# Ledger of designs, part 8: peptides against a protein of PDB entry 4N3Y

Target 1, 83 residues: chain A of PDB entry 4N3Y
Amino acid sequence: ETRDQVKKLQLMLRQANDQLEKTMKDKQELEDFIKQSSEDSSHQISALVLRAQASEILLEELQQGLSQAKRDVQEQMAVLMQS

## One batch from the design tools (peptide; aimed at target 1 V49)

Design b1_p11_1_s4 (made by RFdiffusion4, then SolubleMPNN; from b1_p11_1, 4 letters changed)
Fold by OpenDDE base, seed 2:
Structure b1_p11_1_s4 (fold): chain B 83 residues (1-83), chain C 83 residues (1-83), chain A 11 residues (1-11)
Amino acid sequence: as target 1 above (83 residues)
Amino acid sequence: as target 1 above (83 residues)
Amino acid sequence: SSFLQELQSLL
């Protein structure tokens, strides 16, 4: 009977609408998650880059110090040979 | 005494070299970590993008289904009014 | 879709 068919379709419409609303919410949450994840990763990498830069500076300083130390030892050896 | 000074400087040289080698290793490990972290994040985001795409497709399908359902209900209502 | 396009461009 047509009346029963209408009732069935009305129910289906309500169910479809509910599912649509749920899916829209889920999609929004997923988009927010991706955005947040990307931002967090970017910040983490930035922090690590800064740490790497600090290590690079230290490495350069150590290389210079090592070179100077070598020169100092050589100079002292020369002094020793002349004493 | 100069000889003792030389011995001290030789020790300092060895210590500096050891520290340099350690720092070089640490820097390399940090660079590797950053690279790996970046790759892992990229893969994770890719997976999430695919998931979001699936949700978008579903949303479009639901919207179309909802529109059709609305039309079907309207059509059945018209039939009911004519019966 | 613009959001997805932006995400895709990020990769």
Scores: peptide ipSAE 0.064, ipTM 0.483, DockQ to the pose 0.276
OpenDDE base, seeds 1, 3, 4, 5: peptide ipSAE 0.041, 0.055, 0.063, 0.061; ipTM 0.390, 0.486, 0.484, 0.482

Design b1_p11_2 (made by RFdiffusion4; failed a check: too like the target's own chain)
Pose (drawn by RFdiffusion4):
Structure b1_p11_2 (pose): chain A 83 residues (1-83), chain B 83 residues (1-83), chain P 11 residues (1-11)
Amino acid sequence: as target 1 above (83 residues)
Amino acid sequence: as target 1 above (83 residues)
Amino acid sequence: HQISALVLRLQ
């Protein structure tokens, strides 16, 4: 039946076009997510740089501490040996 | 001509459903791109994190080793003083 | 370049 059929096909066309709009909205959200994901990995690398910095500072202090310890032991040994 | 109209709507519905199928395929490609991108970057960052925590545990033990080294040298000074 | 600089610092 040509009249009922036109109405059914119009309903189906509307539903297909609504579905197409929603799926395009989803694509857009995924494209934005690719961007946000990229930003999040970058922020992780920054946190890693902070860890490297704290470690470099600690290592430096330990190097200085070893030097100071050698120097003062050298003086103590020099006195102990002046006797 | 509700019959020509029906044929037109059937064509439009076929075109919409083909468009929906294509756009759904595109979404899938984006989800796959996200997954591949996350896996890659996680590999790189998990490697940088392993190197960072290794530096950290080692430097911690070196703080201990420095104190211990100073103590051992002090005991040597105590023995050298028994003379 | 930033990751290479971080790799060098962690070496």

Design b1_p11_2_s1 (made by RFdiffusion4, then SolubleMPNN; from b1_p11_2, 7 letters changed)
Fold by OpenDDE base, seed 5:
Structure b1_p11_2_s1 (fold): chain B 83 residues (1-83), chain C 83 residues (1-83), chain A 11 residues (1-11)
Amino acid sequence: as target 1 above (83 residues)
Amino acid sequence: as target 1 above (83 residues)
Amino acid sequence: SEIEELEKRLA
């Protein structure tokens, strides 16, 4: 019966539209999440990189200090041996 | 006293070396962490992108279905109006 | 689409 068919199709249309809207929302949420997650991670990684760089500088300074200390000890030993 | 000075410098040298080793370890750990974190985030984001793409496909299919359903309803209404 | 734009950013 045509009338019943029309009603059925109208129902299907409503259901499809509801699903469409839901899917659109879900898609948008995912996109937003991805963007935010990426930005957050980028910032966190950048911060850690800076920390690593600071440690690198400290390491270099310590190496220089160690070398100097070694030389100082050597010099003091030389003095001691001469006395 | 020279002897005491030498002993002091030797202690300082040991302390410096200990700190150096510690710092080297810390630096390495940070670098490893950064690398791992970046890779993990990249993989996670990629997975989410794929999910979003799937949703996009579904959205497009629903839109097409909705359009078709609309046309079907219109056709059925035309038939009904003619009877 | 926003997804395409995100993909470009991540590429």
Scores: peptide ipSAE 0.050, ipTM 0.477, DockQ to the pose 0.206
OpenDDE base, seeds 1, 2, 3, 4: peptide ipSAE 0.032, 0.045, 0.045, 0.046; ipTM 0.378, 0.472, 0.475, 0.478; seeds 1, 3 fail the geometry check

Design b1_p11_2_s2 (made by RFdiffusion4, then SolubleMPNN; from b1_p11_2, 6 letters changed; failed a check: too like the target's own chain)
Amino acid sequence: SEIAALEERLS

Design b1_p11_2_s3 (made by RFdiffusion4, then SolubleMPNN; from b1_p11_2, 6 letters changed)
Fold by OpenDDE base, seed 2:
Structure b1_p11_2_s3 (fold): chain B 83 residues (1-83), chain C 83 residues (1-83), chain A 11 residues (1-11)
Amino acid sequence: as target 1 above (83 residues)
Amino acid sequence: as target 1 above (83 residues)
Amino acid sequence: SEIEALEQRLA
């Protein structure tokens, strides 16, 4: 009776240890995943910011070009009216 | 000659304006995408942290259970030796 | 700009 109870408890102990080790591994994997995911997301967003910055520069250049084009048209119209 | 030049410049102006509007739209879409992506990533990481926390709690419970099981086995062995 | 604001948030 008592011997069987001891054997049962030994089995439970082994089971508990196995689950503990599994849980520890799972936790570590989750922590690693979070770290990696965070870093990847940060890098991705940074790349997108650079792309947006390039577009911003292009926008400014186009605005300048548009203003110049408008002035050029007006200038040519003035010349035309004087001809 | 001059009239044709004016027409050319008017076309260039329209083209520049079209490109400007397109670029502005693209920039806005990129900004919106970055914002949304950042928020989504933050929420996802938070969810994963919660999962890791749950695993940590389970780990602590298992450690306590393991310690108790060890004590129980030792106690039963002591009883067995006294019988 | 909004981009600069985003950059500051990410920095």
Scores: peptide ipSAE 0.055, ipTM 0.478, DockQ to the pose 0.232
OpenDDE base, seeds 1, 3, 4, 5: peptide ipSAE 0.028, 0.050, 0.056, 0.055; ipTM 0.384, 0.424, 0.480, 0.481; seeds 1, 4, 5 fail the geometry check

Design b1_p11_2_s4 (made by RFdiffusion4, then SolubleMPNN; from b1_p11_2, 8 letters changed)
Fold by OpenDDE base, seed 2:
Structure b1_p11_2_s4 (fold): chain B 83 residues (1-83), chain C 83 residues (1-83), chain A 11 residues (1-11)
Amino acid sequence: as target 1 above (83 residues)
Amino acid sequence: as target 1 above (83 residues)
Amino acid sequence: SEVQELLERLE
């Protein structure tokens, strides 16, 4: 009977609509999660970059200091040997 | 003594270098993680999009079916009333 | 790295 078919189609339509809405919601939540996760990680990466840059600067400063200190020791030794 | 200062600077330089290398490694690992995570999620999103599209198509088909079935019921009723 | 190379030269 057509009447029974209408009832069945109505149920199927409601079920399909519920499925669609659920899927759309899940998709949006996942996209939002990715966006947020990416932003959070980006901030962490930026912090690490700054830390790495600070370390590089320190290394350069220490290199200069070490080189100068080495020269100073050599000069002291030269003076002692001349005495 | 300058000699002791040189030794201290050498140690500090080694420590700073270790810190730099560690930071660079950590940064790279985090970037790799983000990239991989993004790709994995992208695939999941694509699957959900396809599912949503299938649901939309089904909804449209069911809507058409329901509309036609409703009309068929109305026509049947009209025939019965004319008899 | 360049830093590592320089460090090795100083040691």
Scores: peptide ipSAE 0.076, ipTM 0.514, DockQ to the pose 0.025
OpenDDE base, seeds 1, 3, 4, 5: peptide ipSAE 0.040, 0.075, 0.073, 0.071; ipTM 0.358, 0.512, 0.512, 0.462

Design b1_p11_3 (made by RFdiffusion4)
Pose (drawn by RFdiffusion4):
Parts: sequence; structure tokens; C-alpha cells
Structure b1_p11_3 (pose): chain A 83 residues (1-83), chain B 83 residues (1-83), chain P 11 residues (1-11)
Amino acid sequence: as target 1 above (83 residues)
Amino acid sequence: as target 1 above (83 residues)
Amino acid sequence: FRDELEALLDE
């Protein structure tokens, strides 16, 4: 029946167009997520740079500590030997 | 001509449903792109994290080794002084 | 290792 059929098809067309709009909204959210995911990985690399810096500083201090320890032992040995 | 109208609506519904199928396919491609991009960046970052924590544990043990080395040398000085 | 991490941020 042509009249009831037109009404049913109009309802279905409306539902299909609403669903298309929602799915486009979802695509947009995924595109934005690609961007946010990329910013998050970058922030992970910044945290890693912070860890590398703290480690370089510590290593430097240990190098200095070894040098100082050698120098002072050299003096102590020199006195102990002057005898 | 509600009959010509019905044919038109059937065509429009077919076009909408085809568009929905395509857009759903596009969404799937975006979800796959996100997944592949995350897997890749994780591999790189997990590798940088492993290197960082190795440097950290080692430098920690070197703090210990420096103190211990100083103690060993001090004991040597104590023996050298027994003369 | 630090220089490598900084070069990755510059990219």
C-alpha cells in the first residue's frame, strides 16, 4: 500500500540519516583521539628526558667523588710515606 | 504519484544505507590506525624506558661501590700505617 | 641517551 509505504520509508530514511550523523560524529572523535594520543607519547618522552638528566647529574657527581677520593688518598699516602 | 515518490524514497534509502556502510568502514580504518600507531610508539618508548631504568639501577650500585671503594682503600691505609 | 631523547622531541 502506497500511502503507508511512503510513511514507513520516510521514518526509515530519517533513522538512517540520524545514524549517519552519529557515525560521522564518532569518526571525528577518533580523528581527535589520534591527535591526543600523539601528544601523550610526546609527554612520555619528556618524562624520559627528565630521568636522563637526573642520571647525568648523578654520574657526574660520582665522577667528581672518585677524583676527590684519589686526590686525598694521594696526600695521605704521601705523608705516610714521608716517614 | 505516491508510487513514483515511493521509488524515489527507496533510492534515497539505498544511497543512505550505502553511505552508512562506507562511513562505518572509515571508522574501522581509523580505529585500526590508532591501534597500529599506539603499538609502534609503545615499542619505541618501552625501549627508552628499559634503557633509563638500567642506567638508574647501575648508578645506584655505583654509589654503593664508591663508598665501598673508599672503605677498602681506608683499610689499606690502616695497614700501611702499621709500619 | 639524553641527546637522543631531545632529538626525538625536536622531531

Design b1_p11_3_s1 (made by RFdiffusion4, then SolubleMPNN; from b1_p11_3, 6 letters changed; failed a check: too like the target's own chain)
Amino acid sequence: LLEELQALLQQ

Design b1_p11_3_s2 (made by RFdiffusion4, then SolubleMPNN; from b1_p11_3, 6 letters changed; failed a check: too like the target's own chain)
Amino acid sequence: LLQELEQLLQS

Design b1_p11_3_s3 (made by RFdiffusion4, then SolubleMPNN; from b1_p11_3, 7 letters changed; failed a check: too like the target's own chain)
Amino acid sequence: LLSELQSLLSS

Design b1_p11_3_s4 (made by RFdiffusion4, then SolubleMPNN; from b1_p11_3, 5 letters changed)
Fold by OpenDDE base, seed 3:
Structure b1_p11_3_s4 (fold): chain B 83 residues (1-83), chain C 83 residues (1-83), chain A 11 residues (1-11)
Amino acid sequence: as target 1 above (83 residues)
Amino acid sequence: as target 1 above (83 residues)
Amino acid sequence: LLSELEALLAS
């Protein structure tokens, strides 16, 4: 019966539209999540990079300090031997 | 006393070296963490992009299906009116 | 947006 078929198709159309809208929402949420996750990761990486750079500066200072300490010990040893 | 001062400096040198080695290890671990975290995030984002693309394809199919369904309903309505 | 995200990943 044609009228029944039309009604069935109308129902299918509504169901398909509901699914489309749901999927569109899900897609948008996924894209938002990706964007937010990427930004959060970028911020975290930036913070860690800054921390690593701070460590690099400290390491350079420590290396210089160690070199100086070594020189100081050597100099004092030389004085001790000379005296 | 110079000898005592030298011994003190030697101890300080050892302590400084220990701290340097520890900090170098920490820095390396941090860099490894940053690298791994970046790679993991990249993989996760890639997976989500693929999922979003799959959703896009599905949405296009649904849109086409909806358009076809609409046309089918309209055609059947026309037939019903003509009969 | 997907194109932008893909470009970001490609960079």
Scores: peptide ipSAE 0.049, ipTM 0.487, DockQ to the pose 0.136
OpenDDE base, seeds 1, 2, 4, 5: peptide ipSAE 0.026, 0.042, 0.043, 0.044; ipTM 0.382, 0.492, 0.493, 0.492; seed 1 fails the geometry check

Design b1_p11_4 (made by RFdiffusion4; failed a check: too like the target's own chain)
Pose (drawn by RFdiffusion4):
Structure b1_p11_4 (pose): chain A 83 residues (1-83), chain B 83 residues (1-83), chain P 11 residues (1-11)
Amino acid sequence: as target 1 above (83 residues)
Amino acid sequence: as target 1 above (83 residues)
Amino acid sequence: QISALVLRAQA
């Protein structure tokens, strides 16, 4: 039946076009997510740089501590040996 | 001509459903791109994290080793002083 | 940036 059929097809076309709009919205959200995911990996690399910095500072202090310890032991040994 | 109209709507519905199928395929490609990109970046970052925590545990033990080394040298000074 | 961080970790 040609009249009922036109109405059914119009309903289906509306539903298909609504579904197309939503799926395009989803694509857009995924494209934005790619971007956000990229910013997040970057913020992780910054946290890693902070860890490297704290470690370089600690290592430096330990190097200085070893030098100081050698110097003072050298003086203590020099006195102990002046006797 | 509700019959010509029906044929037109059937064509439009076919075109919409083909467009929906293609856009769904595009979405799937984006989800796959996100997954591949995350896997890759995580590999790189998990490697940088492993190197950072290794530096950290080692430097921690070196703080201990420095104190211990100073103590051992002090005991040597105590023995050298028994003379 | 990552190459510089790798060099720093190596040092």

Design b1_p11_4_s1 (made by RFdiffusion4, then SolubleMPNN; from b1_p11_4, 8 letters changed)
Fold by OpenDDE base, seed 1:
Structure b1_p11_4_s1 (fold): chain B 83 residues (1-83), chain C 83 residues (1-83), chain A 11 residues (1-11)
Amino acid sequence: as target 1 above (83 residues)
Amino acid sequence: as target 1 above (83 residues)
Amino acid sequence: LVDELLARLDA
């Protein structure tokens, strides 16, 4: 009967609301996770970028040093052979 | 009356379900975003790690080369001074 | 929104 149908619908509505609340909570948790994960990843990537850049700078310096050393050898040999 | 209440509850139930569906969709989108973002970050970090490692290896090689060059200069000078 | 609907139902 109609009254029983009302009670049934009320139950269904409560169940739907429970599901909605649960889903909303899950959504919020995901948003929080995304935010935190994004920050963590950003920091990690920044650190690695800095490390890579520092290494590259040192690489260039060492390459220049090696080239200069080679030139110095040649110069020293030339001076000594003249003496 | 009771019949009107049934109709009202049916409407409310439909509205609740609509909200539920929307929220579920949002949740799914966030899950997909997290998955994709995680993959992208992982790939980027891996690439940077490899780059850093390669640079470090080259650094070591160049340092060794510079040291050897310095030794070679000294050796060459010694030989020439003896002659 | 659903909470509001439920509140109206209980009223």
Scores: peptide ipSAE 0.169, ipTM 0.433, DockQ to the pose 0.008
OpenDDE base, seeds 2, 3, 4, 5: peptide ipSAE 0.052, 0.069, 0.054, 0.050; ipTM 0.488, 0.466, 0.492, 0.503; seed 2 fails the geometry check

Design b1_p11_4_s2 (made by RFdiffusion4, then SolubleMPNN; from b1_p11_4, 7 letters changed)
Fold by OpenDDE base, seed 1:
Structure b1_p11_4_s2 (fold): chain B 83 residues (1-83), chain C 83 residues (1-83), chain A 11 residues (1-11)
Amino acid sequence: as target 1 above (83 residues)
Amino acid sequence: as target 1 above (83 residues)
Amino acid sequence: TVQALLERLEA
């Protein structure tokens, strides 16, 4: 019967639309998650890069200081030898 | 007419299904992207953490070396003063 | 699934 067929199609259409809405909602949640995760990761990476760079600068300063200290000791020893 | 209504509902159902399939495909692509992006970010972060830790160890070694050098100079100066 | 429903309708 055509009437029964119409009712069946209406039910199936409602089910299809419900599933579509659910899937669209899930997709949106994933998009939001991607955006948030990307921002968080980017911030963390940037912070780590800055910390690494700061440590490298400090390392260079300490190396220069140590080299200068060694030179100072050598100069003092040279003076002692000439005494 | 019921016949026309059936045909209309069939068309709408096909359209709904096509949209659902498209949305599901897009959702799957986002899930795959999230997984890949998460793995890439995790590896990058771990590498940066290891580099930072290695730099910190080197920093401590240089600090100890500099402190020892200063002590050595002070001891040598003390010997000079006693000469 | 909606696809299964459509297939059943078209059968």
Scores: peptide ipSAE 0.178, ipTM 0.433, DockQ to the pose 0.008
OpenDDE base, seeds 2, 3, 4, 5: peptide ipSAE 0.079, 0.079, 0.080, 0.084; ipTM 0.497, 0.496, 0.496, 0.503

Design b1_p11_4_s3 (made by RFdiffusion4, then SolubleMPNN; from b1_p11_4, 8 letters changed)
Fold by OpenDDE base, seed 2:
Structure b1_p11_4_s3 (fold): chain B 83 residues (1-83), chain C 83 residues (1-83), chain A 11 residues (1-11)
Amino acid sequence: as target 1 above (83 residues)
Amino acid sequence: as target 1 above (83 residues)
Amino acid sequence: LVPELLARLDA
């Protein structure tokens, strides 16, 4: 019967629309999550890179200091030998 | 006294070397962490992008279905009116 | 060294 068919199709239309709206919302949330995740990771990695750079500078300074200390010890030993 | 100076400098040298080795290790660990973090994020984001793509396809299908449902309802109403 | 690290991240 046509009347019953119309009512059934109207229900289907409502259900489809509800699902569409839900899916649109879910998609938007997912896109926002991806964007935020990427940005958070970028910031974190940048901070860690800065830390690595600081450590690199420290290493260079320590190497120079170590070389100088070595030379100083050698020089002092030379002084000791001729004393 | 020269002897005391030498001993002091030797200690300083040992301490400097110990710190250098420690810092080198720490730097390496940090680099490894950064790399792993980036790779993990990349994999996660890729998976989420696939999910978003699936949702996008679903949305398109739902939109088409909704349009068809709307047309079907309209057609059925037309049939009802002429019955 | 940091540039090399960044290069690894981009690979």
Scores: peptide ipSAE 0.063, ipTM 0.504, DockQ to the pose 0.128
OpenDDE base, seeds 1, 3, 4, 5: peptide ipSAE 0.047, 0.062, 0.062, 0.062; ipTM 0.378, 0.506, 0.508, 0.512

Design b1_p11_4_s4 (made by RFdiffusion4, then SolubleMPNN; from b1_p11_4, 9 letters changed)
Fold by OpenDDE base, seed 2:
Structure b1_p11_4_s4 (fold): chain B 83 residues (1-83), chain C 83 residues (1-83), chain A 11 residues (1-11)
Amino acid sequence: as target 1 above (83 residues)
Amino acid sequence: as target 1 above (83 residues)
Amino acid sequence: LVDELLERLDR
C-alpha cells in the first residue's frame, strides 16, 4: 500500500503544480491587462484634459469678444441717437 | 452687422460651453471607470495570489509526504530482504 | 522552487 501511496502523492503533486502554474499565469495575465488598460485610459484622459483646456480657452476668448461686441453695439447706438 | 456679430458670438459661446461641459463629463466618467476597474482587478488579483499561495503550501506538504512515503517503501523493502 | 521539487520527484 505504501507504493500506492507514493504514486498517489506523486499524482497529487503534479496536479498541485499544474494548478500553481495555471494560477500564476492567470495572475500575470491579469496584471498585464491592468497595466495596459491603465496606460490606455491614462492617455485617453490626457487627451480629454487637453481638449477641455482648449475649450476653456475658447470660452474665455469668446466671452471677451462678446463683451466687446456688446460694447460696440452700444456705442453705435449712442452715435445714432446723437444724429 | 454688429448685431449679427453679437449673435454669432453668443452662439459660439454656447456651443463652446456645451463642448466644455461634455468634455468634462466624459473625463469624469473615464476616471470613474478606471477607478472601478482598478478596484475590481485588484480584488481578483488578490484572490489569485491567495490561491497560488495555497497551492504552494500544498506542494510543499505533498513533497514532504512523498519523501516520507518513499522512505517508508525503502524501509519495507529492506525488511523483506532480511527475511 | 516548484520546478526543482518536480525534478527531484522524477528521479
Scores: peptide ipSAE 0.082, ipTM 0.464, DockQ to the pose 0.022
OpenDDE base, seeds 1, 3, 4, 5: peptide ipSAE 0.033, 0.074, 0.068, 0.062; ipTM 0.375, 0.460, 0.499, 0.494; seed 5 fails the geometry check

Design b1_p11_5 (made by RFdiffusion4)
Pose (drawn by RFdiffusion4):
Order: sequence, then structure tokens, then C-alpha cells
Structure b1_p11_5 (pose): chain A 83 residues (1-83), chain B 83 residues (1-83), chain P 11 residues (1-11)
Amino acid sequence: as target 1 above (83 residues)
Amino acid sequence: as target 1 above (83 residues)
Amino acid sequence: SFREELENLLS
């Protein structure tokens, strides 16, 4: 039946076009997510740089501490030996 | 000509359903791109994290070793003083 | 250095 068939096909076409719009919306959200995922990995690298900096500072302090300890032991030994 | 109209709507519905199939395929490709991108970046970053925490535990033990080294040298000074 | 390597990844 040609009349009922036109109405059914119009309903189906509307539903297919609504579905197409939604799926395009989803694609857009995925494209945006690619971008956000990239920014998140970058912020993870920044946190890692902060950890490296704290470690470099600590290592430096320990190097200085070892130097100071050697110098003062040298003086203590020099006195102890002047006797 | 509701019959010609029916033929037209059938063509339009076929074109819409083909478009939907293609766009769904595109979405899948984006989800796959996201997954591959995340896997890759994670590999790189988990490697940088492993190096960072190794530096951290070691430097912690070096704080301990420095104190201990100073104590050992001090005991040596105490023995050298018994003379 | 390890820090310089990490900073180059942010460039």
C-alpha cells in the first residue's frame, strides 16, 4: 500500500537522520578526547620534571655534605696528628 | 505519484543507512586511534616513572649511607684518639 | 641529564 508505505518510509528516514546526527556528535566527542588525552600525558611529564628537580637538589646537597665531611675530618685528623 | 515518491524515499533511506554505516566505521577508527595513542604514551611515561622512583629510593639510601659513613669515620677518630 | 631529557619532551 502506497500511502501507508510513504508514511512508514518517512518515519524511518527521520529516525535514520537523527541517528546520523547523534553518531556525528559522538565522533566529535572522540576527536576532542584525543586532544584532552594528549594534554593529560603532557601534565604527567611535568609532574615527572618536578620529581627530577627535587632529586637533583637532594643529590647536590649530599655531594656538598660529603665534601664538608671530608674537610672537617681532615682538620680533626691534622690536630690529632700534630700531637 | 506516491509510487515514484516511494521509490525516491527508498533510495534516500538506502543512502542514509550507508552514511550511518560509514560514520560508525569512522567512530571505531577514532576509538582505535585513542587506544593506540594511550598505549604508546603510557609505555613511554611508565618508563620515565620507573627511572624517577629508582633515583628516589637510591638517593634516600644515600642519605642513610652519608650519616652511616660519618659515624664510621667518627669511630675511627675515636680509635686514633686512643693514642 | 634526566631532567633535561624530560624538559625536551615538553618542547

Design b1_p11_5_s1 (made by RFdiffusion4, then SolubleMPNN; from b1_p11_5, 4 letters changed)
Fold by OpenDDE base, seed 1:
Structure b1_p11_5_s1 (fold): chain B 83 residues (1-83), chain C 83 residues (1-83), chain A 11 residues (1-11)
Amino acid sequence: as target 1 above (83 residues)
Amino acid sequence: as target 1 above (83 residues)
Amino acid sequence: SFLEELQSLLE
């Protein structure tokens, strides 16, 4: 009968609404997780980039220093041998 | 009348189903995005860590080399002054 | 699934 159909549809509608609410909650949790994870990873990557760049600069300075020191020693040795 | 109530509930049920399907699709897209983003960030961070570690090793070697070179020069100078 | 059941009900 029509009355039974109404009751059945009301139950199904409540179930659908419950599932919708649950799914929306889960979606929101995932959005929040993505936001937080993105921020954390961004900061971590930026920090590593800066550290790597700082090390690059220091490496270049040390390489130049070693080369210059070698040249200075060679020059001093040459002077001593000539005197 | 009861017939009108049935028709109303059927419409509302279809609307709820449409919203549920849309929300589930969006949730799946977010899950896929999280998975992909996590993999990409993991690889990127690992690469930067390895690069930073390699630079650390090279820095230490250059520092030791410069110190040893300085000591070698001092020793050679001392020998020359004594001869 | 629930969605399939819901869709079946609406058919």
Scores: peptide ipSAE 0.119, ipTM 0.412, DockQ to the pose 0.010
OpenDDE base, seeds 2, 3, 4, 5: peptide ipSAE 0.047, 0.055, 0.055, 0.060; ipTM 0.431, 0.469, 0.472, 0.471

Design b1_p11_5_s2 (made by RFdiffusion4, then SolubleMPNN; from b1_p11_5, 5 letters changed)
Fold by OpenDDE base, seed 1:
Structure b1_p11_5_s2 (fold): chain B 83 residues (1-83), chain C 83 residues (1-83), chain A 11 residues (1-11)
Amino acid sequence: as target 1 above (83 residues)
Amino acid sequence: as target 1 above (83 residues)
Amino acid sequence: SFLDELKSLLE
């Protein structure tokens, strides 16, 4: 009868709403995870970039120092040969 | 009447189903995004780590070279003073 | 699936 159909549809509607609520909750959790993960990754990558940049500067300084030291040694060797 | 209630519930059930389907689609898109973003970030971080490690090795080599060059200069200066 | 069941119910 029609009354039985109404009761059946009411049950199905409640089940659909329960599933919708659960799915919306899961979606929200994923959004929160994406937000947190993006922040963590951004910070980690930025830190590694800065570290790499600092090492690049130090490398340039050491290369310059080594080149100058080599020149100084060569100059002193020349002096020795002339003495 | 009961027939009108059935029709009303059928409409509401269709609406709930449509919303559920849309929400599930959105959830799937977020899952796919998380997967892709995690892969991209992992590759980028690994590349930066390897780059930093390579620079560390080069820095150690340059530091050793500079120290040796300094010692060589000092030795040559000592020779000059003795000649 | 549940969605398929809902669709079937509404047909």
Scores: peptide ipSAE 0.142, ipTM 0.414, DockQ to the pose 0.010
OpenDDE base, seeds 2, 3, 4, 5: peptide ipSAE 0.059, 0.083, 0.073, 0.083; ipTM 0.424, 0.476, 0.476, 0.466

Design b1_p11_5_s3 (made by RFdiffusion4, then SolubleMPNN; from b1_p11_5, 4 letters changed)
Fold by OpenDDE base, seed 1:
Structure b1_p11_5_s3 (fold): chain B 83 residues (1-83), chain C 83 residues (1-83), chain A 11 residues (1-11)
Amino acid sequence: as target 1 above (83 residues)
Amino acid sequence: as target 1 above (83 residues)
Amino acid sequence: SFLEELKSLLE
């Protein structure tokens, strides 16, 4: 009968709404997780980039220093041999 | 009348179902995005860590080389002064 | 699935 159909549809509508609410909650949690994870990863990557860049600069300075020291020693040796 | 109530509930149930399907699709897209983003960030961070570590090793080697070169020069100078 | 059941009911 029509009355039974109404009751059945009401139950199914409530179930659908419950599932919708649950799914919306899960979606929101995932959005929040993505936002937080993106921020954390961004900061971590930026920090590593800065550290790597700083090390590169220091490496270049040390390489130049070693090369210059070698040249200075060679020059001093040449002067001593000529005197 | 009861017939009108049935029709109203059927419409509302269809609307709820449509919203549920849309929300489930969006949730799946977010899950896929999280998975992909996590993999990409993991690879990127690992690469930067390896690069930073390699630079650290090279820095230490260059520092030791410069210190040894300085010591060698000092030793040679001392020998020359004694002869 | 629940969604398939809903679709079946609405058919």
Scores: peptide ipSAE 0.148, ipTM 0.417, DockQ to the pose 0.010
OpenDDE base, seeds 2, 3, 4, 5: peptide ipSAE 0.072, 0.085, 0.061, 0.086; ipTM 0.427, 0.474, 0.473, 0.467

Design b1_p11_5_s4 (made by RFdiffusion4, then SolubleMPNN; from b1_p11_5, 3 letters changed; failed a check: too like the target's own chain)
Amino acid sequence: SFLEELQSLLS

